Peptides against a protein of PDB entry 7PB4. Designs and how they scored, part 258

Target 1, 105 residues: chain A of PDB entry 7PB4
Amino acid sequence: KMLNIKEYKEKLLSTLGEFLEDHFPLPDRSVKKKKKNIQESSVNLITLHEMLEILINRLFDVPHDPYVKISDSFWPPYVELLLRNGIALRHPEDPTRIRLEAFHQ
Target 2, 218 residues: chain B of PDB entry 7PB4
Amino acid sequence: DALQMAVGYFEKGPIKASQNKDKTLEKHLKTVENVAWKNGLASEEIDILLNIALSGKFGNAVNTRILKCMIPATVISEDSVVKAVSWLCVGKCSGSTKVLFYRWLVAMFDFIDRKEQINLLYGFFFASLQDDALCPYVCHLLYLLTKKENVKPFRVRKLLDLQAKMGMQPHLQALLSLYKFFAPALISVSLPVRKKIYFKNSENLWKTALLAVKQRNR

## One batch from the design tools (peptide; made by RFdiffusion4, then SolubleMPNN)

Design b2_p21_3_s4 (from b2_p21_3, 11 letters changed)
Fold by OpenDDE base, seed 1:
Structure b2_p21_3_s4 (fold): chain B 105 residues (1-105), chain C 218 residues (1-218), chain A 21 residues (1-21)
Amino acid sequence: as target 1 above (105 residues)
Amino acid sequence: as target 2 above (218 residues)
Amino acid sequence: MSLAEQLLRLMVEELVILEAQ
């Protein structure tokens, strides 16, 4: 029984990874922001896969505080995507924190 | 009519109070089966019944029987297929039901009214290639769906990795050959020139029914 | 909600359910 769940989970993770690469890729870095003077800190955006991994891990590792602080590495459209689709929830008192929806509950 | 009553039974579910639940279920299944194989089903009937077959509302035996009789009178709605694929993600259906669905999807592909939304599911189908039971049928489906824009380097790598794992399978070679046709620069490997592409005959389950559908629509 | 977004939700939902098991 456990082997089947593990195998299914691994398969689902692989499927999710491929699905995210196809449908929700990061924007091509090719937007040459015009040279205005602000030292654009080269914030490395994380993939939606990585974002979901962080959120899932936090949900299970710290179930009493399942919220993750939105960093500059979080591409805003991904945050909006997750919130809009009810995959994530914003913290009621701190809009800079989001959690994964506890679908198991 | 008897078909509407049968579809309505599956849609609403079994009324709790019937002592003869199994007999009623069997009666309605036989009604759907008989109509589907003789005349085909309307697109609306397929929409309802296909969703039921994949939702996990009934047992695997019932779901399998329903899915086997998803034979169109004329067309299948793309929306019905999209809904069906959504149920595949939730894992409420058995592996055998998933295989049967992909076989059905390949067999009925030409009867689906539109392909725009199905083409958007390309990545989802491609991700299902890693399932050894699904792989032959998914390759066939992808062979039907693949456009030049779908042929990306990461997918080529995955197909080559699958080939390394499972060997030179005819269905995988067919897909790789199509990929090479669209993007020859991405596939440096010499593929054997196969004059004939051979997929498993997924149509065998519906061959007679499909011939009848094609004859009625002429 | 696009089809892709719907499928994403379903996959994440299933993943969370599986992780809890």
Scores: peptide ipSAE 0.632, ipTM 0.614, DockQ to the pose 0.294
Fold by OpenDDE base, seed 4:
Structure b2_p21_3_s4 (fold): chain B 105 residues (1-105), chain C 218 residues (1-218), chain A 21 residues (1-21)
Amino acid sequence: as target 1 above (105 residues)
Amino acid sequence: as target 2 above (218 residues)
Amino acid sequence: MSLAEQLLRLMVEELVILEAQ
């Protein structure tokens, strides 16, 4: 039973990764190179996969405070995507913090 | 209408009070089966029942029977197929149900009203190639869906790796041949020229029903 | 919700459920 769940989880993670790359890729950095004067915020944006991993891990590692602080590495459209689809919730008192929805509860 | 009552039963679920839940279920299931095989189902009925069959609301035996009778009267809504694929992601359906769904999807492919959204699911279907039970049917589906824009280097690599693992399967060769047609530069490997592409006859389960549908819509 | 967004939700939901097991 456990082996089947683990294998299924691994397969689902792999499928999700591929799905995210196909449907929700990060914007190509190439477009911003032409305008010299925009302070290229040197912040490396993380993938939606990495964002979800952080949120899932926080949900299970710290179930009493499952909120993650939105960093500059969080691409704003991904945050909006998660919120509008009910995948994540904003902290009621701190708009800079989001949690994953507790789908297991 | 008996069909509407049956569909409504599956949608709403069993009313708590009936002592003979199994007899009622069987009655409604037979009603759906009879109509589907004789006349086909309306797009709305398929939308409801297909969703139910893949949701895990009922047992595998019931889900299998529902899925086997997802025969259109005219068309299947693409939206219904999309919803169905969403349920495949949630893992509430058995492996046998997944196989049956892909067989159904291939068999009913021409009856789906549009393909734009289904084509967006290309990556999801492609990921399912790793499942040995699904692989033959997924290859057939991908053969029907593949456009030039879908042929990417990473997918070529995955197909070649899969071929290395599974051997030269006819369904993989068919898909690779199509990939080579669209992007010959990505596939340096010499593929055997097969005159006939042979996929497993997924249509065999619905062959008679599909012939009847085609005759009624002529 | 787009189809892709619906699928994303379902995949994440399943992952959370599986992680809780």
Scores: peptide ipSAE 0.640, ipTM 0.603, DockQ to the pose 0.294; fails the geometry check
Fold by OpenDDE base, seed 3:
Structure b2_p21_3_s4 (fold): chain B 105 residues (1-105), chain C 218 residues (1-218), chain A 21 residues (1-21)
Amino acid sequence: as target 1 above (105 residues)
Amino acid sequence: as target 2 above (218 residues)
Amino acid sequence: MSLAEQLLRLMVEELVILEAQ
């Protein structure tokens, strides 16, 4: 029974990854905005898959504080996507923190 | 193999330099059609071609022809179906392609190797009931997928609201009858005891091919 | 919500439910 759940979970994660790559890809950085000289620290944006993985892991690893701080690596449209779809919730006192919805509770 | 060349053409796309792009496309499409209707396609070939048909890589006419020849030799991978449903979500395919896909999915339902992931998409399919063009085929699909655990009060309300809007459609009645079977307390309305559940004959497009597949797999 | 967003929610919901088992 446990082996089947693990395998199924891994398969679902893989399917989600493919789905996210196809439908919610990161914007191509290739728009050569003219490099004005500002050392814009090239913050590497994470994929929506990576963002969801962080949120899921935090929900189960730290159930008493399941909130993740929104970093500069979080693409703002992804944060908005998760919030408007009820996949994530903002912290009531700290709008810079989000949690995954506890769908199992 | 001619089929491998044809599948590879659709997968890689047309090489830019060919002057006779349309003739080459038609040749490969005919190859796929011929093999699919004669022998069926391998699960891997269906995976590739089904994805292509729904991705919007080709025009609606080509996508329609590809989708019509998604006939399995043995089985269809559930993963291929999940990927296909993902493309329906993006909205790049035409309404006619969506209808054809649901017809295909109902017709090929028994040939899908697993149903676990498809059952997870129950909520997605249920949301598609609001599309008048899809509704008959989605009802049929949901009739095949529905378990007791899927029958929730909010879904009952949505079905009753849809029935109020669209009238007493045979396909809605079939689904509601199944819901009443699983959860009689949620459906107080007396449904007419229809002895025969009538769905639109979605399988008619593939009837001959499906008979051949069933004979090969016996 | 788009159909893609609805599908995303359903997949995440299922993952969370599976992780809790």
Scores: peptide ipSAE 0.657, ipTM 0.583, DockQ to the pose 0.487; fails the geometry check
Fold by OpenDDE base, seed 2:
Structure b2_p21_3_s4 (fold): chain B 105 residues (1-105), chain C 218 residues (1-218), chain A 21 residues (1-21)
Amino acid sequence: as target 1 above (105 residues)
Amino acid sequence: as target 2 above (218 residues)
Amino acid sequence: MSLAEQLLRLMVEELVILEAQ
């Protein structure tokens, strides 16, 4: 029973990864819009998969404070995507913190 | 051959220079339709054309015609189906295309080579039960996919709530009966044990084509 | 909500439910 759940979870994670790469890729860095003055924020954006992994891990590792601080590595369109779809919730008092929805509760 | 030229046209898109774009499109579409209904399509051809039909590359009328002729010669790749479902999610296809896809998926279910990845999409299909137009076909699909591990308390609640909203629909009753079979403790409601398959197979658009496929593969 | 976004929600929902087991 447990082996089947683990294998199913691993396959679901793989399928999610492929799905996210196909439908929610990061914008290609190659469109260097020549606008001079925007500080090249050297911050490496994380994938939506990595973002979800962080949120899922936080939900289960720290269930009493399941919120993750939004870093500069969080691509704003991904944050908005998770929020508008009810996948994530913003902290009521701190808009810089988000949690994954507790779908298991 | 004519089929390869037709598939290549849909894959690459119309070459800009043709003045008679619509006539060329119709010619290639008729080629695909003719081969699909007579002989079926190879798994590779289905992969390409199914992706095109759901991507929104062409208009709804063209997409609908392509999807209607997604008839296998032998098998359909599971990967093609997963990719197709992913396109349904992007919202580029019409509601009618979604309905047709679920009908197709149910009709072609036995011709899909593997079910492991499709079973991972169980939750996605289950959420599509809320669409009144999709609900009958999604119930049928879920009836084919449901394993004991999929039968969870929250899904039982959602099905009962849906039954309360929509009434005692035969397709929903069939799915609930299967759920009760796998998890009798989760469904206290007495469900009429109907021995008859609740899904009208009679309305399958591909019935004749599927009979021909089964005859060729015997 | 796009269907892709709906699928994303459902896959995440399923992952969370599986992680809780």
Scores: peptide ipSAE 0.648, ipTM 0.586, DockQ to the pose 0.566; fails the geometry check

Design b2_p21_4_s1 (from b2_p21_4, 10 letters changed)
Fold by OpenDDE base, seed 5:
Structure b2_p21_4_s1 (fold): chain B 105 residues (1-105), chain C 218 residues (1-218), chain A 21 residues (1-21)
Amino acid sequence: as target 1 above (105 residues)
Amino acid sequence: as target 2 above (218 residues)
Amino acid sequence: MAEQQLRLMVEELVILTAELQ
């Protein structure tokens, strides 16, 4: 039973990855490096998949404080996507922190 | 340069010490407006000012005025548009600013240098169809962006549901007609053969400026 | 809808993760 659940989880993660690439791809900041002076905030944006992994891991690793600080690597459209769909919640006192919804409780 | 000083003021923010903050703000805003309407703005200036207008750094009145003068001299960088959409999602701007942005985006669409990254935002634009105030302009934008690969069964269902709720809207019919063109098997409903695609004229605010831009780039 | 499907997939993933703990 446990092995089957692990295999199914892995399959779901793979399917989720493909789904996210198809429906919610990250814009490549392919701004060609030519003009030096705009401090392109060199912050590499993470994929929605990576963002979800961070949120899921935090939910289970630190259940008493499941909130993640929104970094510059978090693409704002992804944050909004998660919030408006009830997948994530903002911290009531700190809008810079979000948590995953505890769907298992 | 007066424009550089004005852009720098908006970028760096008001220096605390100025007793006449409002007069200084108005002076710089008028400088930007004057240059934008006469000559257009460079892509770099649009990048900076568009970000400022949507970031919530200034009040809605100021942001609206900045956004209204986002007129290119030549081109708008796609990256500027992607950044702008990112700010829209953060929700720091008013509903009226969002409407104005979509109107601007449609009006300036041909002046955006590339569309590849904007096309990746298709799903986010499509989600905004549920906003009644945005729906007409989003339909127009989607009409410009839609490729065959974007026409999915779930999006067809959503458009038909919207039509059922809102009635037979010209902008929605235009988009549905395009969807039927790309994927006729997904749309079983007989769409009235509209001879003319009708969108609300988003360009009206910039009509004179856009004509001038086209003349300068010929 | 893609957004609804995303929610369902994440919900399922969270539930599965909880079952494995």
Scores: peptide ipSAE 0.647, ipTM 0.607, DockQ to the pose 0.329
Fold by OpenDDE base, seed 2:
Structure b2_p21_4_s1 (fold): chain B 105 residues (1-105), chain C 218 residues (1-218), chain A 21 residues (1-21)
Amino acid sequence: as target 1 above (105 residues)
Amino acid sequence: as target 2 above (218 residues)
Amino acid sequence: MAEQQLRLMVEELVILTAELQ
C-alpha cells in the first residue's frame, strides 16, 4: 500500500510539473545584461513547482506554524494564483506570509 | 528636461518637502501627458511609468491618467508588459485599471518588440476571461496571441462554457473560430463562419495617437 | 479550468503526502 502511494505521488508530481510548464511557465527574464546601472537585484524567480514544494514541505515540517514568508523569489502572479484558487492562505496579521491550505484536515 | 524631471518624480515619489504636493503632481502628470500624446514616450519611460501606474503607488485617478498616456515613440519592451501583468495579478489596481490595461495592451500590441514572453502568460490572460468586464478585451488579446499549441481541450471547454453563460458574444465567437481553425477536432459545434471578425476596434482610445506614431516611424 | 485543475492536483498531493507520514 505505501509503495503504491509513493509511486502515485511521484507520478502526480511529474504530471503537475508538466501541467505547470504548459499552463503557468515562468517568463524568462533573459534580461540581457545591458550594463545600465539599475541594480534591479537579479532575483532569480522560482518556478511554481518549487513554490508549491516549499509550501507543502512547510505545512508538514512545521504544522504549528505552516506559514512561509513571501520572498522576492516568489513571482507575484504565482502567489496570487495560489491565493485566488484557495490553494494558499495569507496570514491574517502578516500579509507577507502565506500557508498552504491543509487539504488533509 | 521637463519629461525626465516628471518621470523621476513618479519613480522616486514625492519629495516630502514640497508644500504643494498636488500641484507638483499635476504639473508632472501634464508634462508626461503632453509629451506622450505629441511625440510618444521612449521604451525606458514607458517601462518606468507603466509599472508605477499598476503598482498602486498612486491613487486610481493618477494611475488611470498615466496608463492612458503610455504611448510609444517607437516600441514597447516586452519586459515592461510582463512586469505590468505581474502587477495586475497582485490586485493592487482597480478593476477599471485592469480593463484599461487590457485595452491598452490590445491597442499597443503591434508596438511590442517581442511576443515570446507574452505568449508564456497565455494561461494568466485566459483566466481573466471569467471577468465580464475584461472578457471582450481578453478575447481580443488571446486572438492575437493564440497559437496551435495553446489550443487545449480544457480551454475549449471553458470557452464553450463561457459562451453558454454569456451567450454568443462576437468576441467569444472570434476566439472560438480561431480555436476551430487550429484544432477542428476539438470543436464539433458548427460555428458560423463569420467572414469579418469584428472586435470592437471602435473604442480604441489611442486610435489618433497610434496613427501619429505610425506616421512618425515611416 | 486550468486553475481548478491545479487546485485539485495540489489537494491530492497534500492528501497523499499526509498518508505517507
Scores: peptide ipSAE 0.643, ipTM 0.603, DockQ to the pose 0.332
Fold by OpenDDE base, seed 1:
Structure b2_p21_4_s1 (fold): chain B 105 residues (1-105), chain C 218 residues (1-218), chain A 21 residues (1-21)
Amino acid sequence: as target 1 above (105 residues)
Amino acid sequence: as target 2 above (218 residues)
Amino acid sequence: MAEQQLRLMVEELVILTAELQ
């Protein structure tokens, strides 16, 4: 039973990855490193898949504080996508922190 | 020059020490407006000012005025549009600003240098179809962006559901017609053969300016 | 919609993850 669940989870993760690439691909920020001194910190945006992985891991690794701080690597459209669909929730007192919805509780 | 000073003011924000903050703001805003409508703005100026207009740094009235004068001299950078869409999703701009942005995006679509990254935002634009205020303009934008690969069964279903709720709207019919063109097997419903596709004239706000831009670039 | 499907997939993934813990 546990092996079947693990295999199914892996299959679902793969399907989710393909789904996210098809429907919600990350736009390539052409980091035109124009040399001018404004250190636009070339913060590499992470994929929606990576965001979900971070959120899921935090939910289970730290269940008493399942919130993740929104970093500059979090593409704002992805954050909004998760929030508006009830997949993620903002911290009630700190809008810079989000958690995954605890669908298992 | 006066334009650089104005753009710099908006970028850096108001210097605390100026007693007449409102007069200074109005002066710089008028400078940007005058240059934009007469000559258009450089891609770099649009990049800066468009982000400012959507970031929530200034009030809605100021943001609206800035956005209305986002008229290119030649081209708009695709990167500016991607950044702008990112700001729209953060929710710091008003509903009216969102509507104005989509109208602007449709009106200026041909002046955007590239479309590859904008096409990647297709799913986010499609999600905005649920907003009744945005729907007509989003349909027009999607009509311009839609490729065969974007026409999926779930999107067809969503468009048909929207049609069931909103009725046979001309903008929705135009998009559905395009979908049927790319994937006739997904749309079994007979669509009325409309000889002319009618979208709300998003260009009306910029029609004169766009004509001037086209004339200067000929 | 794709967004609804995303929610369903994430929901299932969370449930499965919980069952493995």
Scores: peptide ipSAE 0.644, ipTM 0.601, DockQ to the pose 0.330
Fold by OpenDDE base, seed 4:
Structure b2_p21_4_s1 (fold): chain B 105 residues (1-105), chain C 218 residues (1-218), chain A 21 residues (1-21)
Amino acid sequence: as target 1 above (105 residues)
Amino acid sequence: as target 2 above (218 residues)
Amino acid sequence: MAEQQLRLMVEELVILTAELQ
């Protein structure tokens, strides 16, 4: 039973990955800016898949404080996407923190 | 130069120590406005100022004025637009600013250097169709962006649902007609053959400036 | 809708994750 669930989860993760790439791809901000010294904090934006992984992991690793701080690596459209669809929630007192919805409860 | 100083002011923010913060802000804003309408702005200047206008760093009045003068000298960087869209999603800008941005984006669409990354944002733009204030301008933008690969059954359903809710809006009809062109099998509904596609004249705010840009780049 | 489908997929993923814990 557990093996089947694990396999199904892995399949779902794969399907989700493909789905996210097809529908919500991250814009390639790899401006090969030549070496000029402007420390544009090349904050590497993470994929929506990676963002969801972080949120899911936090939900289960720290269930009493399932909130993740929105980092500069979080692409704002993805944050909005998750919030708008009720997939994530903002912390009521700290709008810089979001949690995944506890769909299992 | 005066423009660089003005841009730098907006980028760095007001230096805390000046008693005349509002006068300084107005001075720099007027500088940007004057240059933008007269000569257009460089892509780098637009990159900086566009982000500032949408970041919520300044008040809505200032942001609106900045956004209204985002007139290119030559081109707008796609990266600037992608960043700007990111700010729109943060929700720190007013509804009026969002409307103005979409109007701007439509008006300036041909001056954006490339569209590949903007096309990746198609889904985000499409999601904004549900906003009644944005819908006309988003439809126009989507009309410009839509490729065959974007025409999906679920989007067709959404557009038809919107039409059912909002009525037969010219901008929705225009977009649906384009969808039908790319994917006739997905749209069984007979669409009125409109000889003229009428979008709201989003470009009217920049019409004179755009003519000037086109003349300078001939 | 893609966004609705995303929600469903995430919901299912969360449920499955809970079942494995």
Scores: peptide ipSAE 0.643, ipTM 0.607, DockQ to the pose 0.330; fails the geometry check

